# Designs tried in a protein design run: peptides against a protein of PDB entry 6PSE. Part 4

Target 1, 78 residues: chain A of PDB entry 6PSE
Amino acid sequence: PSEEEEYARLVMEAQPEWLRAEVKRLSHELAETTREKIQAAEYGLAVLEEKHQLKLQFEELEVDYEAIRSEMEQLKEA

## One batch from the design tools (peptide; made by RFdiffusion4, then SolubleMPNN; aimed at target 1 I38 E42 L45 L48; its pose is not in this set)

Design b2_p30_4_s1
Fold by OpenDDE base, seed 4:
Structure b2_p30_4_s1 (fold): chain B 78 residues (1-78), chain C 78 residues (1-78), chain A 30 residues (1-30)
Amino acid sequence: as target 1 above (78 residues)
Amino acid sequence: as target 1 above (78 residues)
Amino acid sequence: MEELRKKLEELLAQGRERARELEARERELA
């Protein structure tokens, strides 16, 4: 039998004491996994904010670059 | 009693049938939460890659900007 | 970028709520 089938059989045949322990175990794992999900989401949002700030800096630099480029172009044509 | 206190009491006093159902419910929620955790991580990685690409572009522009700035400075001093 | 933000915010909001509930349950089950 697969591990899943074996687990299903175990749950079906288990005594209340084992089942209560399993509820506790699963609750703990669920809490941990939920915290990990939160952390992953928080990290992603932080990176998005960093990317946004970088984009703003990039756009500012583009403006400055084009200003100098244009001035240089004018000087070369004169 | 709080909902959590009532839940704990229910787990402690529950019959095997309820406990088996709860194990099934928690297992399902754990699987779903795990999937969501993975999804969040994947999204974060995608954003990180986008940020990296933007950073490379920014650094390239900085080099170009400094080159023109330096050339302009030299022309103004001459 | 905006779509990713929304998705992450949804996951975060749902997660934070559920985490508080689960942590409370863990304390009572201990």
Scores: peptide ipSAE 0.565, ipTM 0.886, DockQ to the pose 0.862
OpenDDE base, seeds 1, 2, 3, 5: peptide ipSAE 0.564, 0.565, 0.565, 0.565; ipTM 0.885, 0.886, 0.885, 0.886

Design b2_p30_4_s4
Fold by OpenDDE base, seed 1:
Structure b2_p30_4_s4 (fold): chain B 78 residues (1-78), chain C 78 residues (1-78), chain A 30 residues (1-30)
Amino acid sequence: as target 1 above (78 residues)
Amino acid sequence: as target 1 above (78 residues)
Amino acid sequence: MEELKKKLEEELEQGRKRLEELEEYEERLE
């Protein structure tokens, strides 16, 4: 039998004591997994903010670059 | 009683049928939360890659900017 | 970017709320 079938059988045949322990175990694992999900989301949001700041810096540099390019073109034509 | 107190009491006093249903519910929620954790992590990695690409573009523009700045300085001194 | 931000914020909010509930249940279940 597969592990899933064995687990299903165990749940069906288990006494209340085992079932209560399983509820506690699953609750604990769910809490841990939820913490990890939160951490992943927080990290993603932090990286998004960093990317946004970098984008602003990039756009500012583009403006400065075009200003110098335009000035240089004028000097070369004079 | 608080919801938490009621839940704890229910887990301790419930019949096997309720406990089996709770095991099933928690197992389902654990699977769903695990999927969400993985998805959040994948999103974070995607943003990190985008930030890296933007950083490379920024560095290329910095090189081009310094080249034009240097040429402009030479033209003004001549 | 905004869509992704919104999704992550939703996951964060839901996660924090659910975690608080679970931690309280764990405390009650010893």
Scores: peptide ipSAE 0.464, ipTM 0.867, DockQ to the pose 0.881
OpenDDE base, seeds 2, 3, 4, 5: peptide ipSAE 0.462, 0.462, 0.448, 0.459; ipTM 0.866, 0.867, 0.852, 0.866

Design b2_p30_6_s4
Fold by OpenDDE base, seed 1:
Structure b2_p30_6_s4 (fold): chain B 78 residues (1-78), chain C 78 residues (1-78), chain A 30 residues (1-30)
Amino acid sequence: as target 1 above (78 residues)
Amino acid sequence: as target 1 above (78 residues)
Amino acid sequence: MEMLELIKRIAREEDNPELLKRAEELEEKE
């Protein structure tokens, strides 16, 4: 039998005291995992926002670089 | 009484059939929440890697820009 | 992007309107 099938049998044959303890355990794990999920989403969004700002700065610098490069090329060809 | 206190009372007074159903519900929600947490972490890591590559490109462009800017400034001051 | 969709989904599931708003604002800018 798989671990899932063994667990299902345990739940079906368990006494109320074990079931209450299992509900408490699962509720605690769910609360912690939910907090971690939210934290992962918030962190991911922060990195996306930072990446977007960096991309804007990169594009602005690229425009400035091309302007100076073009002026320098014109001066060297004259 | 808070919702948490009311839920705690419900668990303490519940019949085995309700407790088994609650274990099943919580197990399902925990599995789904865990999957979403892992997915959020994986996506966050991918974005972090993309941001890091963009930062390296930005720093390289900044070095090239400062080199041309400095040469241009020297030419204008002469 | 798949990550923004996941973040918006998580924000809706957890009733986090601030997270949802920030994700939507970023999606609009991209």
Scores: peptide ipSAE 0.578, ipTM 0.872, DockQ to the pose 0.954
OpenDDE base, seeds 2, 3, 4, 5: peptide ipSAE 0.578, 0.576, 0.576, 0.578; ipTM 0.872, 0.872, 0.872, 0.872

Design b2_p30_7_s1
Fold by OpenDDE base, seed 3:
Structure b2_p30_7_s1 (fold): chain B 78 residues (1-78), chain C 78 residues (1-78), chain A 30 residues (1-30)
Amino acid sequence: as target 1 above (78 residues)
Amino acid sequence: as target 1 above (78 residues)
Amino acid sequence: SLAEEKKKAEELLAKFKAEIEKEGIKPKPV
């Protein structure tokens, strides 16, 4: 049998004391996993914000670079 | 009582049928939350890589910008 | 299996946290 089928059988044959312990275990793991998911999302948002700011700075520098390049071209042609 | 205390009481007083249903519910939610945690981490890593590539491009543009700025300064002083 | 997925999740999260810490990035509230 698959691990899932074996676990399902265990749950069906389990005594109330085991079931209560399993509910407690699963609740704890769910809470921890949820916290970690939220933390990962928060870090992801921070990275997105930093990336966005860097993109804006890059675009500003591109504009400045093209301005100087154009001015330099004019100076060389004069 | 807090929601946590009420839930704890419910688990302690519950019949085996309810406990089995709760184990099934929690197992499903844990599996889903685990998948979502993976997705959040994968997305975060992808954004970090994009930010890194953008940073490299920005640094290259800074070097090119300073080179043209310096050349233009020399042309204006000549 | 769920155990394998859990392990994968832990490994990915650990890598992500390590890169975040390297860059000094602070979490932003969702």
Scores: peptide ipSAE 0.332, ipTM 0.845, DockQ to the pose 0.950
OpenDDE base, seeds 1, 2, 4, 5: peptide ipSAE 0.298, 0.299, 0.328, 0.328; ipTM 0.832, 0.833, 0.845, 0.844

Design b2_p30_8_s2
Fold by OpenDDE base, seed 2:
Structure b2_p30_8_s2 (fold): chain B 78 residues (1-78), chain C 78 residues (1-78), chain A 30 residues (1-30)
Amino acid sequence: as target 1 above (78 residues)
Amino acid sequence: as target 1 above (78 residues)
Amino acid sequence: SEDEERRRFFEELIETGRKRLAELEARLAE
């Protein structure tokens, strides 16, 4: 039997004391995983903001670059 | 009583059938939360990569911009 | 956009996660 099937059997045959302990264990794991989920999401959000700010800076530089490029090209044609 | 106190009492006084159902519920929630955590991490990594590529492009544009700026400044001084 | 979708996803995870974490921590403190 798979570990999942064995676990399911264990749960079905378990005494209340084991089940209560398992509820507590799962609650702990869920809390930890939830915390990690939050942290991952917060980090992702921070990186998104950083990327956004960088993109704005990039677009501003592109505008400045094109202005100078155009001026330079005009001078070269003269 | 607080919700947590009531929950604790439920767990302590619950019949095996309720406890088994709670184990199943928590297991399911743990699986979902884990999936969400992973998805958040994957999105975060993707954004990091996008930011990195953008930064490289930005730095390249800065080099090009400074080259033209310098040339333009030299022409203006002449 | 993809970034907007990602943002919404992250924000939802944070919101739901914080709420649920508080509940769980309260229970585990018993």
Scores: peptide ipSAE 0.738, ipTM 0.913, DockQ to the pose 0.899
OpenDDE base, seeds 1, 3, 4, 5: peptide ipSAE 0.738, 0.738, 0.738, 0.738; ipTM 0.913, 0.913, 0.913, 0.913

